# Peptides against a protein of PDB entry 5ZKO: the designs that were tried, part 1

No score or structure here was measured in a lab: all are predicted.

Target 1, 44 residues: chain A of PDB entry 5ZKO
Amino acid sequence: SASNPRKFSEKIALQKQRQAEETAAFEEVMMDIGSTRLQAQKLR
Structure headers, positions and changes below count from the first letter of each chain, unless a header shows other numbers.
Peptide ipSAE was made for these designs. It is ipSAE averaged over its two directions, with the distance scale d0 held at 1.0 Angstrom where the peptide's residues are scored. Compare it between designs on one protein only; published cut-offs may not apply.
The geometry check fails a fold that doesn't show the stated peptide or that is severely misdrawn somewhere.

## One batch from the design tools (peptide; aimed at target 1 I33 T36, target 1 (a further copy) V29 T36)

Design b1_p8_1_s1 (made by RFdiffusion4, then SolubleMPNN; its pose is not in this set)
Fold by OpenDDE base, seed 4:
Formats: structure tokens, C-alpha cells, sequence
Structure b1_p8_1_s1 (fold): chain B 44 residues (1-44), chain C 44 residues (1-44), chain A 8 residues (1-8)
């Protein structure tokens, strides 16, 4: 069948969204760890 | 409670795994599009 | 941290 550029763009956009969501989740994890570390340092 | 470096490392490792999986999924999408494009060019 | 362990 004919190539569907729209479907290709949608597929790429969806996957880029997933990557961005995983990046945001990673940043949240790092923030939480950073916060915990800061608290631990305050308790020393 | 005490900071748990092991749990921190596990959380980071899990999130890095997710990022790698999403990268692999993106590469697969791009390969599929590339393959389709190559086939379309052969049919011209 | 504990919340993220549950949610992730």
C-alpha cells in the first residue's frame, strides 16, 4: 500500500512523547533522591 | 528514616532501563519507516 | 522516595 506520511509522523510523535514522559519521570526520581540526600545531610 | 542507597540505585537503574526501552522502541519505529521508504522507492 | 517506589 501507499506510504502514509501522516501515520509515520503520528508514530514518531507518539514515541517522542513517551521518551519525554520517561525523561520527566527520571528527573522526578533524581529530584526525590536529591531531596532525600539534602535531608540526610541536615541530620548529620 | 535512614537513606537507602541501594533503593536509590535500584530506582535509578529502573528508570534508566525504561529510557533505554523507549529509545529502542523509537529506533524500531524509525527502522520500520526507513524500510517502508526503501520499499516504496523500489516500487517506483 | 517511598511514594515513587510505589508509583514507578
Amino acid sequence: as target 1 above (44 residues)
Amino acid sequence: as target 1 above (44 residues)
Amino acid sequence: FLRLLVET
Scores: peptide ipSAE 0.172, ipTM 0.674, DockQ to the pose 0.086
OpenDDE base, seeds 1, 2, 3, 5: peptide ipSAE 0.144, 0.144, 0.141, 0.140; ipTM 0.660, 0.660, 0.659, 0.658

Design b1_p8_1_s2 (made by RFdiffusion4, then SolubleMPNN; its pose is not in this set)
Fold by OpenDDE base, seed 2:
Structure b1_p8_1_s2 (fold): chain B 44 residues (1-44), chain C 44 residues (1-44), chain A 8 residues (1-8)
Amino acid sequence: as target 1 above (44 residues)
Amino acid sequence: as target 1 above (44 residues)
Amino acid sequence: FLAVLVET
């Protein structure tokens, strides 16, 4: 069973990309929540 | 702008779930690569 | 509240 290093590296790269995207999406959610809270404080 | 804590918590929970799923998917890829490499060594 | 973007 000859390994295909190129295919393996592509899979790893793709999955690392997905991890980074999901992290960025989480940061976006947290930033939105944070900004909303800050706005709510400002309007008091 | 009244915050909706329930909706915020749901978004956070969902995004944390996605992060965990992507991590698990990465671990699966790495395990597959590792097992393939081990098999290639065994067959030599 | 922003929608979460999912690229993949």
Scores: peptide ipSAE 0.186, ipTM 0.671, DockQ to the pose 0.123
OpenDDE base, seeds 1, 3, 4, 5: peptide ipSAE 0.179, 0.182, 0.134, 0.183; ipTM 0.661, 0.669, 0.642, 0.667

Design b1_p8_1_s3 (made by RFdiffusion4, then SolubleMPNN; its pose is not in this set)
Fold by OpenDDE base, seed 1:
Structure b1_p8_1_s3 (fold): chain B 44 residues (1-44), chain C 44 residues (1-44), chain A 8 residues (1-8)
Amino acid sequence: as target 1 above (44 residues)
Amino acid sequence: as target 1 above (44 residues)
Amino acid sequence: FLRLMVET
């Protein structure tokens, strides 16, 4: 059907968005770990 | 279900798992597109 | 401290 190309493009776009969001979430976790380590050092 | 890993190692591990799952989902989408193209060619 | 919410 003629609607398939549009649906495929939408699926790809949505999945790329999800991957980007998960990458951003991972980077935030790593930043938090870094901050926690710095704080722990200050308390020593 | 919802979970809140307390340990940083658990947070990292879970986030990496989610990234891998999203990658797998993306690959599945791309495989579906490839299969659809192949099927369309067979029907010509 | 970041609370990572994971829904499964």
Scores: peptide ipSAE 0.184, ipTM 0.675, DockQ to the pose 0.097
OpenDDE base, seeds 2, 3, 4, 5: peptide ipSAE 0.164, 0.172, 0.168, 0.164; ipTM 0.664, 0.681, 0.681, 0.677

Design b1_p8_1_s4 (made by RFdiffusion4, then SolubleMPNN; its pose is not in this set)
Fold by OpenDDE base, seed 1:
Structure b1_p8_1_s4 (fold): chain B 44 residues (1-44), chain C 44 residues (1-44), chain A 8 residues (1-8)
Amino acid sequence: as target 1 above (44 residues)
Amino acid sequence: as target 1 above (44 residues)
Amino acid sequence: FLRVMAEL
């Protein structure tokens, strides 16, 4: 209910945390791809 | 390996999809809060 | 190749 602003705030905060975690996961993927590319170059 | 650009592209695409899904989930939370507020006003 | 998608 609108009577529970704390619960609403918590729900928003948790969802923003999840978005940040997904961004971090994306950055990890990009780092892995970059490292793999660098390794492949070293083997040439 | 850098020899698998398709797999890298797929990994990036899947992660971007997850980010979009988390954004949609956030929008749903905001909609729920907004609707609750509207309902509370109607009961006044 | 990191298994990021499997861990989340």
Scores: peptide ipSAE 0.156, ipTM 0.681, DockQ to the pose 0.120
OpenDDE base, seeds 2, 3, 4, 5: peptide ipSAE 0.152, 0.144, 0.150, 0.151; ipTM 0.679, 0.669, 0.677, 0.679; seed 5 fails the geometry check

Design b1_p8_2 (made by RFdiffusion4)
Pose (drawn by RFdiffusion4):
Order: structure tokens, then sequence, then C-alpha cells
Structure b1_p8_2 (pose): chain A 43 residues (1-43), chain B 44 residues (1-44), chain P 8 residues (1-8)
């Protein structure tokens, strides 16, 4: 499972992990401005 | 073909070089991250 | 922590 044999299974696993990370990476970058505004509120 | 070499040896050495750089900068931002968490005490 | 590292 974590280390498949078929190349098709390996490609599917790499694409799955990539999609998860890009979904999580595009969430952290999505609302950075909300955090950048907190500093202006603090200063 | 400069960033994309032909020989596999040149490709492996290129990946090793980039991995050393990426790790060197990563070990810098995560290193002094404690000094930033101490600055947070000043606010509260 | 990820946002803090992204800000740096």
Amino acid sequence: ASNPRKFSEKIALQKQRQAEETAAFEEVMMDIGSTRLQAQKLR
Amino acid sequence: as target 1 above (44 residues)
Amino acid sequence: AAKLAALK
C-alpha cells in the first residue's frame, strides 16, 4: 500500500499526495493577509 | 540542457546539490524560531 | 507554525 508494485499504483499515489499537499498549501497561502492585518491591529 | 543534464551522474549530483541548499535554508528558518516565540511574550 | 514559517 505505502510502497506499491505497479507503476500505475505508484503514479496514483504520487498524484494523490500532491493533491493533498496543494490543497493544504493553497489554504495556508489563502488567508495570509488575515494574519498580516493582525500586525497592523497590534502595532 | 543546463538545468537538465543528460548524464545520470550529472542529474544525481544536481539533485544532491539542490537538496543541500533547500535543507540549509530550512535548517535556518526553523532554527531561530524559538527567539520569535519569546518575542510573543512581550505582547501578552 | 506553517503561517509563521511562510511569513519568514

Design b1_p8_2_s1 (made by RFdiffusion4, then SolubleMPNN; from b1_p8_2, 3 letters changed)
Fold by OpenDDE base, seed 5:
Structure b1_p8_2_s1 (fold): chain B 44 residues (1-44), chain C 44 residues (1-44), chain A 8 residues (1-8)
Amino acid sequence: as target 1 above (44 residues)
Amino acid sequence: as target 1 above (44 residues)
Amino acid sequence: LAKLMALL
């Protein structure tokens, strides 16, 4: 049926959103590590 | 403390695992769409 | 860490 393309498009969009959220979470982890390293260097 | 590098490494590893799981889920969605398209073409 | 970000 013509509804299948829409359902597939929605499924792809949802999965792309999840991928983007996991990328953002990874960048946050890297920022926290970077900030901790910078603080440790400032304390020396 | 020397424990911080280990905690950061574990956090990075966990986030990489999540990213890989989301990539695998995306590939599964694409495979399902591809298989559906192939089936539709065979029925014509 | 920069090398890890470059893989994304």
Scores: peptide ipSAE 0.095, ipTM 0.679, DockQ to the pose 0.045
OpenDDE base, seeds 1, 2, 3, 4: peptide ipSAE 0.077, 0.075, 0.072, 0.062; ipTM 0.675, 0.672, 0.674, 0.673

Design b1_p8_2_s2 (made by RFdiffusion4, then SolubleMPNN; from b1_p8_2, 3 letters changed)
Fold by OpenDDE base, seed 3:
Structure b1_p8_2_s2 (fold): chain B 44 residues (1-44), chain C 44 residues (1-44), chain A 8 residues (1-8)
Amino acid sequence: as target 1 above (44 residues)
Amino acid sequence: as target 1 above (44 residues)
Amino acid sequence: LAKLLALL
């Protein structure tokens, strides 16, 4: 049974990386909304 | 240019879902660590 | 921002 603390730490690190990547993707979507909004304001 | 508020909302909803799924996966890893720790204590 | 917060 892989109750290896090293294997747990590796799994945790991988999940933290994925969480950070999904957060970055969310921030990119939010930035795109903000940029589009700014462009729309400049056209007014 | 897909400055459609609906398309933005759909993208945000999808990213929120992914974020929740990655959080759940992280919690599963942490639960597995906790369960393994409890089993190890029972063997002592 | 209010519409975005409503989606959260």
Scores: peptide ipSAE 0.083, ipTM 0.672, DockQ to the pose 0.043
OpenDDE base, seeds 1, 2, 4, 5: peptide ipSAE 0.082, 0.078, 0.079, 0.080; ipTM 0.670, 0.669, 0.670, 0.662; seed 2 fails the geometry check

Design b1_p8_2_s3 (made by RFdiffusion4, then SolubleMPNN; from b1_p8_2, 3 letters changed)
Fold by OpenDDE base, seed 3:
Structure b1_p8_2_s3 (fold): chain B 44 residues (1-44), chain C 44 residues (1-44), chain A 8 residues (1-8)
Amino acid sequence: as target 1 above (44 residues)
Amino acid sequence: as target 1 above (44 residues)
Amino acid sequence: LAKLLALR
């Protein structure tokens, strides 16, 4: 069925989007931790 | 506070786990697509 | 200090 290739492509695209969102969330956490560390250094 | 380093480590560990889960989900999708393709070839 | 971002 010609619909199967499109369904597969949609599944792959959705999963890639989820991975990108998790990567962005990780980068945001790391930036927050980095900012906290920098602030702690300035207070020393 | 001695609790902050532990909180940061927990956040990083949780995010790494989420990334691993999303990777496993992607591999499962790809395996399913591969199995479907192999079945389609056998039916030809 | 900056608060940790909430994830899901």
Scores: peptide ipSAE 0.158, ipTM 0.668, DockQ to the pose 0.176
OpenDDE base, seeds 1, 2, 4, 5: peptide ipSAE 0.150, 0.161, 0.146, 0.154; ipTM 0.668, 0.676, 0.665, 0.668; seeds 2, 4 fail the geometry check

Design b1_p8_2_s4 (made by RFdiffusion4, then SolubleMPNN; from b1_p8_2, 5 letters changed)
Fold by OpenDDE base, seed 3:
Structure b1_p8_2_s4 (fold): chain B 44 residues (1-44), chain C 44 residues (1-44), chain A 8 residues (1-8)
Amino acid sequence: as target 1 above (44 residues)
Amino acid sequence: as target 1 above (44 residues)
Amino acid sequence: LAKLMLEL
């Protein structure tokens, strides 16, 4: 493939987006855990 | 869902694995770009 | 992360 900087930049941007989405998914998991722990503490 | 630490740990581990896979994919893209640039320089 | 997983 010809060194198309546009294609490379697009590929990099897509991978960075995917990394950010996986980070957001991780944060959601941690939020759910934190919320569950807080609820468990409230019930004590 | 009951606070099952095993299920939480499994969920976290899976998300971290996905993050690592996306990082590896990014590194592969950067390697391909670097290789292409090196080849282009060699052809000059 | 390992510590975090153990703390869950």
Scores: peptide ipSAE 0.075, ipTM 0.673, DockQ to the pose 0.036
OpenDDE base, seeds 1, 2, 4, 5: peptide ipSAE 0.073, 0.070, 0.076, 0.073; ipTM 0.672, 0.665, 0.667, 0.671; seed 4 fails the geometry check

Design b1_p8_3 (made by RFdiffusion4)
Pose (drawn by RFdiffusion4):
Structure b1_p8_3 (pose): chain A 43 residues (1-43), chain B 44 residues (1-44), chain P 8 residues (1-8)
Amino acid sequence: ASNPRKFSEKIALQKQRQAEETAAFEEVMMDIGSTRLQAQKLR
Amino acid sequence: as target 1 above (44 residues)
Amino acid sequence: ETATTLAL
């Protein structure tokens, strides 16, 4: 499972992991401004 | 073909070079991250 | 938390 044999299974796993990370990466980058505004509130 | 070499040896050495650079910068931002968490005590 | 700290 973690290390498949078929190349089709390997490609599907790499695409799955890539989609998860891009979904999570685009969330952290999505609301950075909300955190950048917190500094202006603190200063 | 400069960033994309033909020989596999040149490709492997290129990936090894980039991995060393990426890890070197990563080991710097995560290193002095403690000094930033100490600055946070000043606020509270 | 680390991403917020770095973003500040």

Design b1_p8_3_s1 (made by RFdiffusion4, then SolubleMPNN; from b1_p8_3, 6 letters changed)
Fold by OpenDDE base, seed 1:
Structure b1_p8_3_s1 (fold): chain B 44 residues (1-44), chain C 44 residues (1-44), chain A 8 residues (1-8)
Amino acid sequence: as target 1 above (44 residues)
Amino acid sequence: as target 1 above (44 residues)
Amino acid sequence: DIFRLLTL
């Protein structure tokens, strides 16, 4: 099939967005774990 | 709330899996673009 | 909420 640079650029952009969203979600998980540990220590 | 290390480890593992899946999907997009370019050249 | 994040 013929190359469609517009469609390819769109696919790359969308996938990069998804990758960034997953990275942000991971960082939020790690922050939440850190906060939970900190709170647990306060309750001791 | 009390720390639940088992639940935290599960959440981390699941998020790492999602991150890896998004990375694999990105690599597939890039391979597809490369293949399309190669095929287009063959048809010239 | 981590569970919410995992379902996104």
Scores: peptide ipSAE 0.209, ipTM 0.685, DockQ to the pose 0.123
OpenDDE base, seeds 2, 3, 4, 5: peptide ipSAE 0.191, 0.194, 0.191, 0.194; ipTM 0.680, 0.667, 0.677, 0.676

Design b1_p8_3_s2 (made by RFdiffusion4, then SolubleMPNN; from b1_p8_3, 4 letters changed)
Fold by OpenDDE base, seed 3:
Structure b1_p8_3_s2 (fold): chain B 44 residues (1-44), chain C 44 residues (1-44), chain A 8 residues (1-8)
Amino acid sequence: as target 1 above (44 residues)
Amino acid sequence: as target 1 above (44 residues)
Amino acid sequence: DIARLLAL
């Protein structure tokens, strides 16, 4: 119920954390691609 | 390796899907809060 | 790290 603002706040915070984690995972993928390309360039 | 752009693309797409799912989950939480508040208002 | 990328 809306009578538990703390519980809603906690749920919101957890969802924001998950979004940040998925963003970080995406950025890691992009970094890995970029780094791999850079390494391949250096080996040429 | 950077030689598998399809595999990287698939991973990027999956991460974007996860981000969208977590956004939807966040929006659902916010809707639940809003709807609960509206219901509480109607009962007053 | 391709292995980590595959593990996502």
Scores: peptide ipSAE 0.161, ipTM 0.686, DockQ to the pose 0.079
OpenDDE base, seeds 1, 2, 4, 5: peptide ipSAE 0.161, 0.157, 0.155, 0.159; ipTM 0.684, 0.683, 0.682, 0.682; seed 1 fails the geometry check

Design b1_p8_3_s3 (made by RFdiffusion4, then SolubleMPNN; from b1_p8_3, 4 letters changed)
Fold by OpenDDE base, seed 3:
Structure b1_p8_3_s3 (fold): chain B 44 residues (1-44), chain C 44 residues (1-44), chain A 8 residues (1-8)
Amino acid sequence: as target 1 above (44 residues)
Amino acid sequence: as target 1 above (44 residues)
Amino acid sequence: DIAKLLAL
């Protein structure tokens, strides 16, 4: 119900947090790829 | 290792899917708020 | 780190 604006707001905030966490996880993957490539280059 | 580009690509794709799913969940919450408000308006 | 990727 629209009578629980706080609960909706809290749920929205939670979903935004999850989106940020998944973005961070993606960035971590990309960083690992980049770092691994850099390490491989240093060994050449 | 950079020697597993397929595995990295698969993981990136999975993370992008998760981001899309969390976006859809957010949109669902917003839709519920909008629908509830519309229903409340109809009852007035 | 492949192991870290698998843990996501």
Scores: peptide ipSAE 0.132, ipTM 0.686, DockQ to the pose 0.085
OpenDDE base, seeds 1, 2, 4, 5: peptide ipSAE 0.088, 0.083, 0.074, 0.098; ipTM 0.684, 0.680, 0.678, 0.690; seed 2 fails the geometry check

Design b1_p8_3_s4 (made by RFdiffusion4, then SolubleMPNN; from b1_p8_3, 4 letters changed)
Fold by OpenDDE base, seed 3:
Structure b1_p8_3_s4 (fold): chain B 44 residues (1-44), chain C 44 residues (1-44), chain A 8 residues (1-8)
Amino acid sequence: as target 1 above (44 residues)
Amino acid sequence: as target 1 above (44 residues)
Amino acid sequence: DMARLLAL
């Protein structure tokens, strides 16, 4: 209900947390690609 | 493997999709709050 | 870590 701003705030916070987690997962993918490429270069 | 850029690209695309989905979910929460507040105003 | 990337 709109009468429970605390509950809305909690839902918003949870969604922002999920966004941050998915951003971190994306960044991890990019770092893993970069690191693996660097490692491959070092082995040449 | 770093030798499979297609697979990495697919993973990146999936993570970007998840980010967009979580953004949409956040926006939906905010719209629900706004709409419910407007409805409450109309009932006064 | 390729295993973690594949598990994403």
Scores: peptide ipSAE 0.157, ipTM 0.691, DockQ to the pose 0.077
OpenDDE base, seeds 1, 2, 4, 5: peptide ipSAE 0.157, 0.152, 0.148, 0.153; ipTM 0.688, 0.687, 0.686, 0.685; seed 1 fails the geometry check

Design b1_p8_4 (made by RFdiffusion4)
Pose (drawn by RFdiffusion4):
Structure b1_p8_4 (pose): chain A 43 residues (1-43), chain B 44 residues (1-44), chain P 8 residues (1-8)
Amino acid sequence: ASNPRKFSEKIALQKQRQAEETAAFEEVMMDIGSTRLQAQKLR
Amino acid sequence: as target 1 above (44 residues)
Amino acid sequence: AALLAALL
């Protein structure tokens, strides 16, 4: 499962992981401005 | 074909070089991250 | 931690 044999299964796993990470990466980058505004509130 | 070499040896050495650079910068931002968490005590 | 690293 974690290390498939078929190349089709390996490609599907790499695409799955890539989609997860891009979904999570585009969330962290999505609301950075909200955190950048917190500094102006603090200063 | 500069960033994309033909020989596999050149490709492997290129990936090894980049991995060393990416890890070197990563080991710097995560290193002095404690000094930033100490600055946070000043606020509270 | 991911936000702090993204900010740095």

Design b1_p8_4_s1 (made by RFdiffusion4, then SolubleMPNN; from b1_p8_4, 3 letters changed)
Fold by OpenDDE base, seed 3:
Structure b1_p8_4_s1 (fold): chain B 44 residues (1-44), chain C 44 residues (1-44), chain A 8 residues (1-8)
Amino acid sequence: as target 1 above (44 residues)
Amino acid sequence: as target 1 above (44 residues)
Amino acid sequence: LAKLLALL
């Protein structure tokens, strides 16, 4: 049974990386909304 | 240019879902660590 | 921002 603390730490690190990547993707979507909004304001 | 508020909302909803799924996966890893720790204590 | 917060 892989109750290896090293294997747990590796799994945790991988999940933290994925969480950070999904957060970055969310921030990119939010930035795109903000940029589009700014462009729309400049056209007014 | 897909400055459609609906398309933005759909993208945000999808990213929120992914974020929740990655959080759940992280919690599963942490639960597995906790369960393994409890089993190890029972063997002592 | 209010519409975005409503989606959260």
Scores: peptide ipSAE 0.083, ipTM 0.672, DockQ to the pose 0.045
OpenDDE base, seeds 1, 2, 4, 5: peptide ipSAE 0.082, 0.078, 0.079, 0.080; ipTM 0.670, 0.669, 0.670, 0.662; seed 2 fails the geometry check

Design b1_p8_4_s2 (made by RFdiffusion4, then SolubleMPNN; from b1_p8_4, 4 letters changed)
Fold by OpenDDE base, seed 5:
Structure b1_p8_4_s2 (fold): chain B 44 residues (1-44), chain C 44 residues (1-44), chain A 8 residues (1-8)
Amino acid sequence: as target 1 above (44 residues)
Amino acid sequence: as target 1 above (44 residues)
Amino acid sequence: LAKLLAEL
């Protein structure tokens, strides 16, 4: 089948978006851990 | 609530796994594009 | 958090 550059570029763009979403989710987890640690220190 | 280090480490491990899975999916897309390009060159 | 960061 003819190499459709548009389809390839769309696949790459979709995967880059997924990687960015997983990075954002990781940052959210780290923020939650940081906030929990700060709260635990304040109770001490 | 008590800072449960096990729960935090499990959250981090899960997010690292998701990032690795998305990286592997990206590499698969790049392999498919590379293979398609090679096939297109062989047909010329 | 620092221990978790060191494992990244």
Scores: peptide ipSAE 0.068, ipTM 0.677, DockQ to the pose 0.038
OpenDDE base, seeds 1, 2, 3, 4: peptide ipSAE 0.067, 0.068, 0.068, 0.065; ipTM 0.680, 0.678, 0.678, 0.677

Design b1_p8_4_s3 (made by RFdiffusion4, then SolubleMPNN; from b1_p8_4, 4 letters changed)
Fold by OpenDDE base, seed 1:
Structure b1_p8_4_s3 (fold): chain B 44 residues (1-44), chain C 44 residues (1-44), chain A 8 residues (1-8)
Amino acid sequence: as target 1 above (44 residues)
Amino acid sequence: as target 1 above (44 residues)
Amino acid sequence: DAILLAEL
């Protein structure tokens, strides 16, 4: 199944993709923090 | 909700946890490869 | 085989 790759190369590729996706999600959170802080500073 | 933290500190903590979990999963794949290769070498 | 972790 797609969630259970038999080949190690496929397992590695999927894990590297997941790591990249979680890194991108972290970067999105950091951008959201930066934007929110800037907006809050303008309203003070 | 647990899947939708309001506080940025909670969002960051969850993303860092997910990154650590995916790193651990990658390390597990590498250990499995190493073990399988060693077993295959013995049977040759 | 190694078990792949699911995303939350």
Scores: peptide ipSAE 0.149, ipTM 0.706, DockQ to the pose 0.054
OpenDDE base, seeds 2, 3, 4, 5: peptide ipSAE 0.107, 0.100, 0.095, 0.096; ipTM 0.702, 0.696, 0.694, 0.695; seed 2 fails the geometry check

Design b1_p8_4_s4 (made by RFdiffusion4, then SolubleMPNN; from b1_p8_4, 3 letters changed)
Fold by OpenDDE base, seed 1:
Structure b1_p8_4_s4 (fold): chain B 44 residues (1-44), chain C 44 residues (1-44), chain A 8 residues (1-8)
Amino acid sequence: as target 1 above (44 residues)
Amino acid sequence: as target 1 above (44 residues)
Amino acid sequence: DAILLALL
């Protein structure tokens, strides 16, 4: 069936949003590691 | 609390996997658009 | 942590 161009654009936008959320979650993990390491180094 | 380095490495690995899955889903959407456009052009 | 847990 002729796929509605509007549905494709909406799917692309939604997928880009999810990719950005996963990138933000990765950055949060890296920040948590950095903070924990800095604290551990200060207590030595 | 001293965050377990093993837990951080596991979280990073899991997050990288999710990012790869979201990239694959984006590529699938783009392939679907390409296929639909090619079919529509052939029927004109 | 809560946002990350919600995404996991």
Scores: peptide ipSAE 0.151, ipTM 0.685, DockQ to the pose 0.044
OpenDDE base, seeds 2, 3, 4, 5: peptide ipSAE 0.104, 0.142, 0.103, 0.137; ipTM 0.673, 0.684, 0.672, 0.677

Design b1_p8_5 (made by RFdiffusion4; failed a check: a repeat of another design)
Pose (drawn by RFdiffusion4):
Structure b1_p8_5 (pose): chain A 43 residues (1-43), chain B 44 residues (1-44), chain P 8 residues (1-8)
Amino acid sequence: ASNPRKFSEKIALQKQRQAEETAAFEEVMMDIGSTRLQAQKLR
Amino acid sequence: as target 1 above (44 residues)
Amino acid sequence: AAKLAALK
């Protein structure tokens, strides 16, 4: 499972992990401005 | 073909070089991250 | 923590 044999299974796993990360990466970058505004509120 | 060499030895050395650079910068931002968490006490 | 590292 974590280390498949078939190349098709390996490609599917790499594409799955990549999609999860890009979904999570595009969330952290999505609302950075909300955090950048907190500093202006603090200063 | 400069960033994309032909020989596999050149490709492996290139990946090893990039990995050393990426890890070196990563070990710097995460290193003095404690000094930033101490600055947070000043606010509260 | 990821946002803090992204800010740096």

Design b1_p8_5_s1 (made by RFdiffusion4, then SolubleMPNN; from b1_p8_5, 3 letters changed; failed a check: a repeat of another design)
Amino acid sequence: LAKLMALL

Design b1_p8_5_s2 (made by RFdiffusion4, then SolubleMPNN; from b1_p8_5, 3 letters changed; failed a check: a repeat of another design)
Amino acid sequence: LAKLLALL

Design b1_p8_5_s3 (made by RFdiffusion4, then SolubleMPNN; from b1_p8_5, 3 letters changed)
Fold by OpenDDE base, seed 3:
Structure b1_p8_5_s3 (fold): chain B 44 residues (1-44), chain C 44 residues (1-44), chain A 8 residues (1-8)
Amino acid sequence: as target 1 above (44 residues)
Amino acid sequence: as target 1 above (44 residues)
Amino acid sequence: MAKLMALL
């Protein structure tokens, strides 16, 4: 029922959390690439 | 091994896809809120 | 690599 602003707010908050988690996962990927490149550079 | 740029690229692409899917899910939640508000307005 | 596969 439309009048559950709390439930909508909770769903929005959960979705924002998921988006932040996916951003963090992307940053981790980029960090892994960067770290791997740095390691490869140190071995040269 | 650091020299698999293809595998990194594939992982980045997958992560970007996930981010887009989470954005779409957020937009769906917002649409549901908007539609519900419109329906409630029509009943008044 | 293994950590990233765990996130996906």
Scores: peptide ipSAE 0.100, ipTM 0.680, DockQ to the pose 0.100
OpenDDE base, seeds 1, 2, 4, 5: peptide ipSAE 0.083, 0.073, 0.042, 0.078; ipTM 0.674, 0.667, 0.661, 0.674

Design b1_p8_6 (made by RFdiffusion4)
Pose (drawn by RFdiffusion4):
Structure b1_p8_6 (pose): chain A 43 residues (1-43), chain B 44 residues (1-44), chain P 8 residues (1-8)
Amino acid sequence: ASNPRKFSEKIALQKQRQAEETAAFEEVMMDIGSTRLQAQKLR
Amino acid sequence: as target 1 above (44 residues)
Amino acid sequence: VTEELRMA
């Protein structure tokens, strides 16, 4: 499972992990401005 | 073909070089991250 | 804030 044999299974796993990370990466970058505004509120 | 070499040896050495650079900068931002968490105490 | 930006 974690280390498949078929190349098709390996490609599917790499695409799955890539989609998860890009979904999580585009969430962290999505609302950075909300955190950048917190500093202006603090200063 | 400069960033994309033909020989596999040149490709491996290139990946090793980039991995050393990426890790060196990563070991810097995560290193002095404690000094930033201490600055947070000043606010509260 | 600085910590959250460095983590991002």

Design b1_p8_6_s2 (made by RFdiffusion4, then SolubleMPNN; from b1_p8_6, 6 letters changed)
Fold by OpenDDE base, seed 5:
Structure b1_p8_6_s2 (fold): chain B 44 residues (1-44), chain C 44 residues (1-44), chain A 8 residues (1-8)
Amino acid sequence: as target 1 above (44 residues)
Amino acid sequence: as target 1 above (44 residues)
Amino acid sequence: VEVQRLLA
């Protein structure tokens, strides 16, 4: 309820954390792809 | 490897899907909080 | 909506 602003803020913070974790996972995927491309270029 | 662009595109698409799912979950949290506030206002 | 279940 609106009487529990701390609980609402905690829920918002947790969901924002999950979004940040998925962003970090995306950046890791892109780093892996980028490094693979760089390795392939150096081996040519 | 760079020789498997389809596999890279699939990984990117899956990670973007996860980001979209977390965004949808965040919007649901905000909707719940917003509706709770509206209910509290109407009950005053 | 079960907000807590979304966060679990």
Scores: peptide ipSAE 0.202, ipTM 0.703, DockQ to the pose 0.101
OpenDDE base, seeds 1, 2, 3, 4: peptide ipSAE 0.200, 0.198, 0.198, 0.193; ipTM 0.704, 0.702, 0.702, 0.699

